# Peptides against a protein of PDB entry 1Y74: the designs that were tried, part 10

Target 1, 57 residues: chain A of PDB entry 1Y74
Amino acid sequence: LGLERDVSRAVELLERLQRSGELPPQKLQALQRVLQSRFCSAIREVYEQLYDTLDIT

## One batch from the design tools (peptide; aimed at target 1 D6 V7 R9)

Design b2_p16_5 (made by RFdiffusion4)
Pose (drawn by RFdiffusion4):
Formats: structure tokens, C-alpha cells, sequence
Structure b2_p16_5 (pose): chain A 57 residues (1-57), chain P 16 residues (1-16)
């Protein structure tokens, strides 16, 4: 689906901006936690697993 | 939580 690429890209993109430290890193750090959080991992696995399910069903 | 994930992706796209 691209979520792993978009989310992992967003994660590193958030960290990338964090490395620069130009804009409010607080909200960016929040996103990182939101996408890296184990919770979004299970949800993410769902989007991937769901696409496979479509190929099965 | 799904809506939050979608919003987080939209915010990441705006940052790009």
C-alpha cells in the first residue's frame, strides 16, 4: 500500500527535521511517536494484511 | 486512531 514507505518516510522525515531543529520539534516528535508506536504498528500490519486478504477472498 | 493516522500522513505530506 505504501504505508510502510510513507510512514517510515514520515518517521525519518520527522527526525530529519528534528536534526535540523528549525520548526517546532514538539509536534513533530509527537508524530514520530504516533507512527513508531507499537499501536500504529499493529494497525499498519492490518493495512498490509488486509490487502493480502483481498487477494485471498 | 485510523483518522489520527491519516491526519499524521497528511501532515507529513505537507512537511515534504
Amino acid sequence: as target 1 above (57 residues)
Amino acid sequence: ALEELEEALEEARELE

Design b2_p16_5_s2 (made by RFdiffusion4, then SolubleMPNN; from b2_p16_5, 5 letters changed)
Fold by OpenDDE base, seed 1:
Structure b2_p16_5_s2 (fold): chain B 57 residues (1-57), chain A 16 residues (1-16)
Amino acid sequence: as target 1 above (57 residues)
Amino acid sequence: AVEKIEEALRLARELE
């Protein structure tokens, strides 16, 4: 599934966007914090476990 | 798995 990798890449891209100054950084930083939150980690782990069990392809 | 679901639901309620 690789959700951990995809989330890590999304955070990296958000950091780059914040440095570019093309977009207001506050909303990007808020999104980064959400993606790195314990909540998102918990739902990711649940999703990965359910995905493996249910074979949702 | 159930414990992680319960934790996720608890954290979701705290974000509102």
Scores: peptide ipSAE 0.051, ipTM 0.608, DockQ to the pose 0.050
OpenDDE base, seeds 2, 3, 4, 5: peptide ipSAE 0.048, 0.047, 0.047, 0.050; ipTM 0.614, 0.615, 0.607, 0.611

Design b2_p16_5_s3 (made by RFdiffusion4, then SolubleMPNN; from b2_p16_5, 7 letters changed)
Fold by OpenDDE base, seed 5:
Structure b2_p16_5_s3 (fold): chain B 57 residues (1-57), chain A 16 residues (1-16)
Amino acid sequence: as target 1 above (57 residues)
Amino acid sequence: MEEKILEALELARRLE
């Protein structure tokens, strides 16, 4: 499960979008903060452990 | 397998 990598890539893309100025940065920044939050990281960790064990197809 | 479930449950419990 590459969820950590996918989250990291999503954050990178959000940072690029914020720098481009094409979109209002506030909502993008809020989403980035959620993805980088301790809460999201901890849920990801639990999910990865469960997924690796249960082989959820 | 079971051990990883127990670890995940312990992690989940620490989020509350």
Scores: peptide ipSAE 0.043, ipTM 0.625, DockQ to the pose 0.033
OpenDDE base, seeds 1, 2, 3, 4: peptide ipSAE 0.041, 0.038, 0.040, 0.041; ipTM 0.623, 0.616, 0.619, 0.622

Design b2_p16_6 (made by RFdiffusion4; failed a check: too like the target's own chain)
Pose (drawn by RFdiffusion4):
Structure b2_p16_6 (pose): chain A 57 residues (1-57), chain P 16 residues (1-16)
Amino acid sequence: as target 1 above (57 residues)
Amino acid sequence: GLERDVSEAVELLERL
């Protein structure tokens, strides 16, 4: 689906901006936690597992 | 570079 690429990209993109430290890193750190959080991992596995399910069903 | 990175982040958030 691209979620792994988009999320993982967003994660590193948030860390990339964090490395620069130019804009509010607080909200950016929040996103990183939101996408890296184990919770969004299970949900993300759903989107991928779901696409496979479509190929099965 | 910041504008590009921010634009990319906005586009990614819109896609998500």

Design b2_p16_6_s1 (made by RFdiffusion4, then SolubleMPNN; from b2_p16_6, 7 letters changed)
Fold by OpenDDE base, seed 5:
Structure b2_p16_6_s1 (fold): chain B 57 residues (1-57), chain A 16 residues (1-16)
Amino acid sequence: as target 1 above (57 residues)
Amino acid sequence: ELEELVRELQEILERL
């Protein structure tokens, strides 16, 4: 699904940006925690269920 | 590059 892929890629980018040391890590970590939150996971699950129900390949 | 990673991250966040 596009959302799951985009969230997974966004987390990977945030981890790369934190490892570069070129940016303050605290804001990047806060954004990563939001994207990995139970709230964002629940939204993703709702989208997955909607796509599965609508038979949208 | 840092700028490329930030740009790709921004483009993803605009789609969420």
Scores: peptide ipSAE 0.434, ipTM 0.867, DockQ to the pose 0.890
OpenDDE base, seeds 1, 2, 3, 4: peptide ipSAE 0.432, 0.433, 0.431, 0.431; ipTM 0.866, 0.867, 0.866, 0.867

Design b2_p16_6_s2 (made by RFdiffusion4, then SolubleMPNN; from b2_p16_6, 8 letters changed)
Fold by OpenDDE base, seed 2:
Structure b2_p16_6_s2 (fold): chain B 57 residues (1-57), chain A 16 residues (1-16)
Amino acid sequence: as target 1 above (57 residues)
Amino acid sequence: ELAELVAELEELLARL
């Protein structure tokens, strides 16, 4: 849950930064796409399962 | 405001 929340918040920030127009959107959009990729989502799920199992805070 | 959003983003990315 912590990592999922952090990734979700990072995506929200990237969306805000892209909408502000103060920065070139291409690199921000690329980073957002990486964070929302199926690969990153699968890794996040594995980490969350490990955290739940090991009670890692 | 931009700097605050970037700083929060950098902190979040550092936790991943």
Scores: peptide ipSAE 0.426, ipTM 0.851, DockQ to the pose 0.871
OpenDDE base, seeds 1, 3, 4, 5: peptide ipSAE 0.423, 0.424, 0.425, 0.420; ipTM 0.850, 0.850, 0.851, 0.849

Design b2_p16_6_s3 (made by RFdiffusion4, then SolubleMPNN; from b2_p16_6, 8 letters changed)
Fold by OpenDDE base, seed 1:
Structure b2_p16_6_s3 (fold): chain B 57 residues (1-57), chain A 16 residues (1-16)
Amino acid sequence: as target 1 above (57 residues)
Amino acid sequence: ELEALLAELERLLERL
């Protein structure tokens, strides 16, 4: 699903940003943990179901 | 590189 791909890419970017050392890693890691949380996964599932049902492009 | 990564990240977060 498009949103799952976007979240996966956002996590990849956060991992790259943490490895670069150009930014404090703690906030980036916190955001990554939020995006990978069961809460965000459940919300994503609801949104994906709604978008599929409503045919929102 | 940093700015491009941040811009892509911002774009992705806006789509959530």
Scores: peptide ipSAE 0.450, ipTM 0.860, DockQ to the pose 0.821
OpenDDE base, seeds 2, 3, 4, 5: peptide ipSAE 0.446, 0.449, 0.449, 0.444; ipTM 0.859, 0.859, 0.861, 0.859

Design b2_p16_6_s4 (made by RFdiffusion4, then SolubleMPNN; from b2_p16_6, 9 letters changed)
Fold by OpenDDE base, seed 2:
Structure b2_p16_6_s4 (fold): chain B 57 residues (1-57), chain A 16 residues (1-16)
Amino acid sequence: as target 1 above (57 residues)
Amino acid sequence: ELAELVAELEALLARL
């Protein structure tokens, strides 16, 4: 739950930063693509399962 | 502000 929320918030911030036009969007878009990648999603799922199993809050 | 959004983003990335 924590990691998923943090990733979701990070993506939201990246989208806001891109819309503001104050920064070049290319690197922000690249970072957003990494965070939304299947690889990062798979890692997130594993970590969420581990946290649920170990009751790490 | 830009600086606040960047700081929050950096803090979130450091937690991953």
Scores: peptide ipSAE 0.424, ipTM 0.850, DockQ to the pose 0.875
OpenDDE base, seeds 1, 3, 4, 5: peptide ipSAE 0.421, 0.422, 0.424, 0.419; ipTM 0.849, 0.849, 0.850, 0.849

Design b2_p16_7 (made by RFdiffusion4)
Pose (drawn by RFdiffusion4):
Structure b2_p16_7 (pose): chain A 57 residues (1-57), chain P 16 residues (1-16)
Amino acid sequence: as target 1 above (57 residues)
Amino acid sequence: AVEEAVAAAEEAAAAA
């Protein structure tokens, strides 16, 4: 689906801006936690696992 | 929420 590429990209993109430290890193750190959080991992696995399910069903 | 978080990250990167 691209979620792993988009989320993982967003994670590193948030860290990348964090490295620079130009804009409010607070909200950006929050996103990193939201996408890196184990919770969004299970949900993410759903989107991937779901696409496979479509190929099965 | 994941989509919004990605969009927000893209907007923040464009603004930087």

Design b2_p16_7_s3 (made by RFdiffusion4, then SolubleMPNN; from b2_p16_7, 10 letters changed)
Fold by OpenDDE base, seed 4:
Structure b2_p16_7_s3 (fold): chain B 57 residues (1-57), chain A 16 residues (1-16)
Amino acid sequence: as target 1 above (57 residues)
Amino acid sequence: LLERAIQEVEELARQA
């Protein structure tokens, strides 16, 4: 599903922003940790199951 | 699953 790809892309962009030093890294790192958390993964799994069941196009 | 998700949220809240 697009959500896994979008989360992976968001993490990649956050890592690039942290390395550039253009922004304070602490909040970017915190957001990255949220996106890579088991909680976020569990919500994604529930979303994928609901999406497959409801056939929301 | 839910208990682990709760633990992750609590840990994230302590780090914020």
Scores: peptide ipSAE 0.029, ipTM 0.511, DockQ to the pose 0.050
OpenDDE base, seeds 1, 2, 3, 5: peptide ipSAE 0.022, 0.021, 0.022, 0.022; ipTM 0.497, 0.458, 0.461, 0.463

Design b2_p16_8_s1 (made by RFdiffusion4, then SolubleMPNN; its pose is not in this set)
Fold by OpenDDE base, seed 4:
Structure b2_p16_8_s1 (fold): chain B 57 residues (1-57), chain A 16 residues (1-16)
Amino acid sequence: as target 1 above (57 residues)
Amino acid sequence: LLQEAIEEARRLEREA
């Protein structure tokens, strides 16, 4: 499961969207902060561990 | 870790 990579890619895309100015940056920045939070990372790690153990299809 | 996660969750809830 590549959730770490997918989250990193999502953050990169959010940073690009913020720089384009096509969308209000505040909500995009808030979402980026959520994705980079220690809470979100802890939940991701638990999910990855369970996924690797249970082979959830 | 759990306390920090709770504090972070409460921060995110206030910012949303």
Scores: peptide ipSAE 0.026, ipTM 0.505, DockQ to the pose 0.050
OpenDDE base, seeds 1, 2, 3, 5: peptide ipSAE 0.022, 0.022, 0.026, 0.021; ipTM 0.480, 0.480, 0.503, 0.399

Design b2_p16_8_s2 (made by RFdiffusion4, then SolubleMPNN; its pose is not in this set)
Fold by OpenDDE base, seed 4:
Parts: C-alpha cells; sequence; structure tokens
Structure b2_p16_8_s2 (fold): chain B 57 residues (1-57), chain A 16 residues (1-16)
C-alpha cells in the first residue's frame, strides 16, 4: 500500500505549510499530531495488514 | 499496542 510513505509525505507538507504562514498553523499542527499519533499508526497498520490479507481492491 | 493507541486517541480528543 505505501500508506506509511504517504502519511510521512502528508506530515512533511503540513510542516511546510506551518512554516509558510499562509494558513493558521494551529489546526495544521493539530492534524500533524493526529497523523503522527500512536492511534493513527495503529489504525494504519491494521488497515495495511487487513488489506494484504484480504486482497481488498 | 491497540490499548495504548486507544488511550492516545482519547488524549488527543481531550487536547483538541
Amino acid sequence: as target 1 above (57 residues)
Amino acid sequence: ELLRAIEEAERLEREA
């Protein structure tokens, strides 16, 4: 799936957006915290495992 | 591991 890489890229983009000052940083930082949370990582891992096992397209 | 993830989710909800 490559979801780990996509999440990592999303976090990188959020960090860039926070530094640019074009958008209010607080909500971007909150989203980044969610994406980097143990919860999000666990859900991603479960999803990847189920996807690989069930071959759900 | 899943229990820790649930606890983290609950923490994030309280901090938001």
Scores: peptide ipSAE 0.044, ipTM 0.598, DockQ to the pose 0.049
OpenDDE base, seeds 1, 2, 3, 5: peptide ipSAE 0.042, 0.043, 0.044, 0.044; ipTM 0.595, 0.594, 0.592, 0.596

Design b2_p16_8_s3 (made by RFdiffusion4, then SolubleMPNN; its pose is not in this set)
Fold by OpenDDE base, seed 4:
Structure b2_p16_8_s3 (fold): chain B 57 residues (1-57), chain A 16 residues (1-16)
Amino acid sequence: as target 1 above (57 residues)
Amino acid sequence: LLEEAIREAERLEREA
């Protein structure tokens, strides 16, 4: 699973969208904070461990 | 870890 890379890419895209001004930046920033949170990282790690163990397709 | 995750979840819920 490349979830760490995909999350990092999602954050990069959110930063670009915030700079474009086409969307309300506050909601995009809130979503970025969620994706970068220790909580989200911990859930990701648990998911990756389960995925690696169970081979969830 | 779990207590920190709960605190962070509660923070995110208040800020969203």
Scores: peptide ipSAE 0.027, ipTM 0.517, DockQ to the pose 0.051
OpenDDE base, seeds 1, 2, 3, 5: peptide ipSAE 0.021, 0.022, 0.020, 0.024; ipTM 0.477, 0.481, 0.484, 0.518

Design b2_p16_8_s4 (made by RFdiffusion4, then SolubleMPNN; its pose is not in this set)
Fold by OpenDDE base, seed 4:
Structure b2_p16_8_s4 (fold): chain B 57 residues (1-57), chain A 16 residues (1-16)
Amino acid sequence: as target 1 above (57 residues)
Amino acid sequence: ELERAIREARELERQA
């Protein structure tokens, strides 16, 4: 599982989109905050642990 | 360990 890396990449892309000015930055920033939240990180960790434990292919 | 992480995630969800 590269989910941590994928989330980090998604955040990087959101930051680039905010700097481009092509989209309203406020909603992009809100999404970035959600992805970087302790809640989202905890859910990711649970998902990764479940995936590793259950060997979900 | 997993049960602890699930409990922590649920607590953080209630605070969000």
Scores: peptide ipSAE 0.041, ipTM 0.590, DockQ to the pose 0.035
OpenDDE base, seeds 1, 2, 3, 5: peptide ipSAE 0.037, 0.039, 0.039, 0.037; ipTM 0.583, 0.587, 0.586, 0.585

## One batch from the design tools (peptide; aimed at target 1 F39)

Design b2_p17_1_s2 (made by RFdiffusion4, then SolubleMPNN; failed a check: too like the target's own chain; its pose is not in this set)
Amino acid sequence: VDALVEELRAELLEKLR

Design b2_p17_1_s3 (made by RFdiffusion4, then SolubleMPNN; its pose is not in this set)
Fold by OpenDDE base, seed 4:
Structure b2_p17_1_s3 (fold): chain B 57 residues (1-57), chain A 17 residues (1-17)
Amino acid sequence: as target 1 above (57 residues)
Amino acid sequence: VDKLVEELRQELLEKLL
């Protein structure tokens, strides 16, 4: 589903922002860690199951 | 920076709202 792609895109953008050096990296890294966490992955899996079940467009 | 921040904001908001 789109959510995995969108989370992956958000992580890519966070990595680009960190590489620019124009922003303090710590908060960006913390957000990236949350998005890549087992918790976020489990929530995504539940969301994808609900999305499929409820036929949310 | 501003463009990347806006793209990140859009990606996050489209999933949270």
Scores: peptide ipSAE 0.119, ipTM 0.700, DockQ to the pose 0.080
OpenDDE base, seeds 1, 2, 3, 5: peptide ipSAE 0.118, 0.117, 0.111, 0.115; ipTM 0.700, 0.700, 0.698, 0.699

Design b2_p17_1_s4 (made by RFdiffusion4, then SolubleMPNN; its pose is not in this set)
Fold by OpenDDE base, seed 4:
Structure b2_p17_1_s4 (fold): chain B 57 residues (1-57), chain A 17 residues (1-17)
Amino acid sequence: as target 1 above (57 residues)
Amino acid sequence: VDQLVQELQQELLEQFL
């Protein structure tokens, strides 16, 4: 589903921003940890089930 | 940097709309 791809892309962009060194890494790393958290994954699974039920492509 | 921030903001916004 689009949501898993969008989360994965957001994490990739956060990793690129951290590697650039042009921004303070701490807030970017904190956001990446939230997106990769078990809580975010559990929410994603619920959304994926809702999208599958609603047939939203 | 600016373009990567804009792309990140777009990808995050699409998850909440």
Scores: peptide ipSAE 0.183, ipTM 0.759, DockQ to the pose 0.084
OpenDDE base, seeds 1, 2, 3, 5: peptide ipSAE 0.181, 0.180, 0.175, 0.179; ipTM 0.756, 0.758, 0.758, 0.758

Design b2_p17_2 (made by RFdiffusion4)
Pose (drawn by RFdiffusion4):
Structure b2_p17_2 (pose): chain A 57 residues (1-57), chain P 17 residues (1-17)
Amino acid sequence: as target 1 above (57 residues)
Amino acid sequence: LEEELLEEILELTEELL
């Protein structure tokens, strides 16, 4: 689906801006936790697992 | 803000399923 590329891109992208430290890192750190959080991992596995399910069903 | 984003993700996932 691209979520792993986009999420993982967003994670590193949020860290990348964090490294520069130019804009409010607070909201960006929040996103990083949202996407890296184990919870968004299970939801993300759903999107991937779901696409496979479509191929099965 | 993190909780609100998680809730939005949950709503979107529920709608998708």

Design b2_p17_2_s2 (made by RFdiffusion4, then SolubleMPNN; from b2_p17_2, 8 letters changed)
Fold by OpenDDE base, seed 4:
Structure b2_p17_2_s2 (fold): chain B 57 residues (1-57), chain A 17 residues (1-17)
Amino acid sequence: as target 1 above (57 residues)
Amino acid sequence: LEEKLLQELVEKLQQLL
C-alpha cells in the first residue's frame, strides 16, 4: 500500500542519512524509532484494512 | 547527496501527514 511504501522509504532514507555521518544521528534515530514503533505499525494495519475495505488504490 | 535525501525524506513525511 502507499502508506507502507512511504513509511518504508522514509526509514530507508533515515538509515542512509545516519550512515552518511554528515548529520547528528540522534534526531534521525528518534524519528526512525517513531516510524518503526508498535503504534505506527498498528496505525499502518488500520490504514491497510481501510484501503482494502474502501478499494482505494 | 544529503540535501536530496533530506528533501525526499521531507516529501515522504508530508505524504504521511
Scores: peptide ipSAE 0.285, ipTM 0.805, DockQ to the pose 0.073
OpenDDE base, seeds 1, 2, 3, 5: peptide ipSAE 0.274, 0.265, 0.282, 0.262; ipTM 0.802, 0.800, 0.803, 0.801

Design b2_p17_2_s3 (made by RFdiffusion4, then SolubleMPNN; from b2_p17_2, 7 letters changed; failed a check: too like the target's own chain)
Amino acid sequence: LEQELLEALRRELEELL

Design b2_p17_2_s4 (made by RFdiffusion4, then SolubleMPNN; from b2_p17_2, 9 letters changed)
Fold by OpenDDE base, seed 3:
Structure b2_p17_2_s4 (fold): chain B 57 residues (1-57), chain A 17 residues (1-17)
Amino acid sequence: as target 1 above (57 residues)
Amino acid sequence: LEQELLKQLEEVLKKLL
């Protein structure tokens, strides 16, 4: 679904920035942890259930 | 990379808020 793809793309970009060394990795890693948290996963699950119910892509 | 991350985070936030 769109939100899952958007979150996955944000994580990919965070991982690329951590590898580039252009920015201090600690804050990027903290943001990645938030996006991969159980809280973010639960919000994504609610979003996916709403879109499944409404038959929205 | 930084600008693309900011755009992507904005897109995520637009769907959550």
Scores: peptide ipSAE 0.508, ipTM 0.893, DockQ to the pose 0.106
OpenDDE base, seeds 1, 2, 4, 5: peptide ipSAE 0.502, 0.502, 0.507, 0.502; ipTM 0.891, 0.892, 0.893, 0.892

Design b2_p17_3_s1 (made by RFdiffusion4, then SolubleMPNN; its pose is not in this set)
Fold by OpenDDE base, seed 5:
Structure b2_p17_3_s1 (fold): chain B 57 residues (1-57), chain A 17 residues (1-17)
Amino acid sequence: as target 1 above (57 residues)
Amino acid sequence: DVLALLEEVLRLEEEAE
């Protein structure tokens, strides 16, 4: 599953957007914190386990 | 609003810490 990599890539893109100043940095930082939260990590892990177990296409 | 939902998720996560 590429979900962990995709989340890491999303965080990287958010960092670039924050540095560009084109968007409100505080809101982008909040989204970055959400994606890096223990909650999102736990949900990701559960999703990955279910995907592997249930053979979700 | 997706951003408002994300802010709520952030607040709930921080409260659980």
Scores: peptide ipSAE 0.024, ipTM 0.466, DockQ to the pose 0.434
OpenDDE base, seeds 1, 2, 3, 4: peptide ipSAE 0.023, 0.023, 0.022, 0.023; ipTM 0.490, 0.488, 0.486, 0.491

Design b2_p17_3_s2 (made by RFdiffusion4, then SolubleMPNN; failed a check: too like the target's own chain; its pose is not in this set)
Amino acid sequence: SVLELLRAVEELERELE

Design b2_p17_3_s4 (made by RFdiffusion4, then SolubleMPNN; its pose is not in this set)
Fold by OpenDDE base, seed 1:
Structure b2_p17_3_s4 (fold): chain B 57 residues (1-57), chain A 17 residues (1-17)
Amino acid sequence: as target 1 above (57 residues)
Amino acid sequence: DVLALLQQVEELERLAE
């Protein structure tokens, strides 16, 4: 299970892209906010619990 | 919209590999 790591990596990449200035920052910041939202965190936690219970490969 | 945003993030991650 690497969902938490993947989300963290996604946020890191978005932050790097924002600093590079190669892309408009507004959408990148919006994506980051979604990934760091309480909603996404809650869904991630539920997924992780189900993953442990159901032994998803 | 959230799903669309997540899909965009996924694509960005792929491009960064």
Scores: peptide ipSAE 0.024, ipTM 0.534, DockQ to the pose 0.053
OpenDDE base, seeds 2, 3, 4, 5: peptide ipSAE 0.026, 0.023, 0.023, 0.023; ipTM 0.499, 0.541, 0.544, 0.534; seed 2 fails the geometry check

Design b2_p17_4 (made by RFdiffusion4)
Pose (drawn by RFdiffusion4):
Structure b2_p17_4 (pose): chain A 57 residues (1-57), chain P 17 residues (1-17)
Amino acid sequence: as target 1 above (57 residues)
Amino acid sequence: LEEELEEVEEELEEFEE
């Protein structure tokens, strides 16, 4: 689906901006936690696993 | 999972502020 690329890209993109430290890193750190959180990992596995399910069903 | 969801919701509320 691209979620792994987009989420992982967003994670590193948030870290990237964090490395620069130009804009509010607080909200950006929040997003990193939201996408890196184990919770969004299980949801993300759903989107991937769901696409496979479509190929099965 | 419920605790992890509450943490994600708090982080989103902080983002919206």

Design b2_p17_4_s1 (made by RFdiffusion4, then SolubleMPNN; from b2_p17_4, 10 letters changed)
Fold by OpenDDE base, seed 4:
Structure b2_p17_4_s1 (fold): chain B 57 residues (1-57), chain A 17 residues (1-17)
Amino acid sequence: as target 1 above (57 residues)
Amino acid sequence: MQELLEEVQQALALIQE
């Protein structure tokens, strides 16, 4: 699904930003943890199911 | 579920600093 791929891409970009050292890694790591959390995954699954069911354009 | 919500809340607090 598009949202799962976008979240995975966001995590990859955050890992690259952490490795560059241009930004404080702690905030980037915290955001990465949120995006990889079981809570975020559960909300994503609910959103994807609702999107597919309700045809939210 | 509760522990997971606390972890997410802590991570969000760190982003908002």
Scores: peptide ipSAE 0.031, ipTM 0.535, DockQ to the pose 0.859
OpenDDE base, seeds 1, 2, 3, 5: peptide ipSAE 0.031, 0.025, 0.029, 0.025; ipTM 0.536, 0.494, 0.533, 0.511; seed 1 fails the geometry check

Design b2_p17_4_s3 (made by RFdiffusion4, then SolubleMPNN; from b2_p17_4, 8 letters changed)
Fold by OpenDDE base, seed 3:
Structure b2_p17_4_s3 (fold): chain B 57 residues (1-57), chain A 17 residues (1-17)
Amino acid sequence: as target 1 above (57 residues)
Amino acid sequence: MEELLREVQEALELIRE
């Protein structure tokens, strides 16, 4: 499943947006913290297990 | 778990403001 890589890519894109200064850095940093949280990791693991079980292609 | 849910809640509140 690509979801771990897609979340890691989303975090990298948020770091680029923070460095551009075009958007409020605090909101981008908050979203980055959410995506890096153990909660998002646990939801991802549950989603990956369900996807592997249901063969959602 | 409770500390993590608090941290996620605070981060979501900050995004919604």
Scores: peptide ipSAE 0.030, ipTM 0.499, DockQ to the pose 0.835
OpenDDE base, seeds 1, 2, 4, 5: peptide ipSAE 0.029, 0.024, 0.029, 0.030; ipTM 0.498, 0.488, 0.503, 0.503; seeds 1, 5 fail the geometry check

Design b2_p17_4_s4 (made by RFdiffusion4, then SolubleMPNN; from b2_p17_4, 9 letters changed)
Fold by OpenDDE base, seed 5:
Structure b2_p17_4_s4 (fold): chain B 57 residues (1-57), chain A 17 residues (1-17)
Amino acid sequence: as target 1 above (57 residues)
Amino acid sequence: LQEELEAVQQALQLIAE
């Protein structure tokens, strides 16, 4: 599972959008904070463990 | 902006899979 990579890519793209100034930065920053939160990381780890256990294609 | 927004949407979709 490339979830860590996908989250990192999402954060990178949100940083670009924030720097452009074309969108309200507060909402973008809030989304970044969620994606980088310990909660999101913990949920990702649980998902990865379940995926490995269930061998989902 | 549009291209970057679409890329964010695609990244979020990948995370939701």
Scores: peptide ipSAE 0.026, ipTM 0.513, DockQ to the pose 0.041
OpenDDE base, seeds 1, 2, 3, 4: peptide ipSAE 0.021, 0.020, 0.021, 0.022; ipTM 0.484, 0.493, 0.492, 0.495

Design b2_p17_5 (made by RFdiffusion4)
Pose (drawn by RFdiffusion4):
Structure b2_p17_5 (pose): chain A 57 residues (1-57), chain P 17 residues (1-17)
Amino acid sequence: as target 1 above (57 residues)
Amino acid sequence: EASEALEEASEALEEFL
């Protein structure tokens, strides 16, 4: 689906901006936590697992 | 079924945020 690429890219993108420290890192750190959180991991596995399910069903 | 599962996943994300 691209979620792993887009989420992982967002995560590093958020860290990248964090490394620069130019804009409010607070909200950016929040996103990192939202996408890296174990919770969004299970939901992300759903989107991937769901696509496979389509191929099965 | 898949649509319902996605709606539930979206609601869970909204609650999480």

Design b2_p17_5_s1 (made by RFdiffusion4, then SolubleMPNN; from b2_p17_5, 9 letters changed)
Fold by OpenDDE base, seed 4:
Structure b2_p17_5_s1 (fold): chain B 57 residues (1-57), chain A 17 residues (1-17)
Amino acid sequence: as target 1 above (57 residues)
Amino acid sequence: TVEEVLEELLRKLEEYL
C-alpha cells in the first residue's frame, strides 16, 4: 500500500473527470478538496505510520 | 471512460476500507 501515491492518483483521476464534463463537477471537486485537505494529510501520516509498523505494502 | 475511472477509484478505496 502506498497511501500518498494512491491519494495523488485519486486526485489526478478526479481532475480528469472534472475536465471531461461527463459528470457534474461540484461533487468531484468537493471530494478532491477533502483529499487535499490538511485534515486528510494528517490522517494519511498516521495511516502510513501504522502501515510501516505492520509492514503492509 | 468514466466507468473505468470510477472502477479504479473504487478499487483503490477498497484497499483501505
Scores: peptide ipSAE 0.231, ipTM 0.792, DockQ to the pose 0.043
OpenDDE base, seeds 1, 2, 3, 5: peptide ipSAE 0.226, 0.228, 0.228, 0.228; ipTM 0.787, 0.791, 0.792, 0.790

Design b2_p17_5_s2 (made by RFdiffusion4, then SolubleMPNN; from b2_p17_5, 10 letters changed)
Fold by OpenDDE base, seed 4:
Structure b2_p17_5_s2 (fold): chain B 57 residues (1-57), chain A 17 residues (1-17)
Amino acid sequence: as target 1 above (57 residues)
Amino acid sequence: EVEELLRRLEEELRAFL
């Protein structure tokens, strides 16, 4: 359940890092694109399903 | 400031993975 929020937060942090200009913006943008990919969304869905099934508290 | 943002990003990614 927190995973979508945590991914969104990670993307926000990457956007801030890109705007700072202290790091190569292309690498940060590539990571942002990976986190926003359908692949990561599918992994998130599987993780949420497993978390609900395993009742990992 | 950027080092703190990077640290927070690493913490979020580590909690995620």
Scores: peptide ipSAE 0.039, ipTM 0.538, DockQ to the pose 0.041
OpenDDE base, seeds 1, 2, 3, 5: peptide ipSAE 0.038, 0.037, 0.032, 0.035; ipTM 0.537, 0.533, 0.532, 0.532

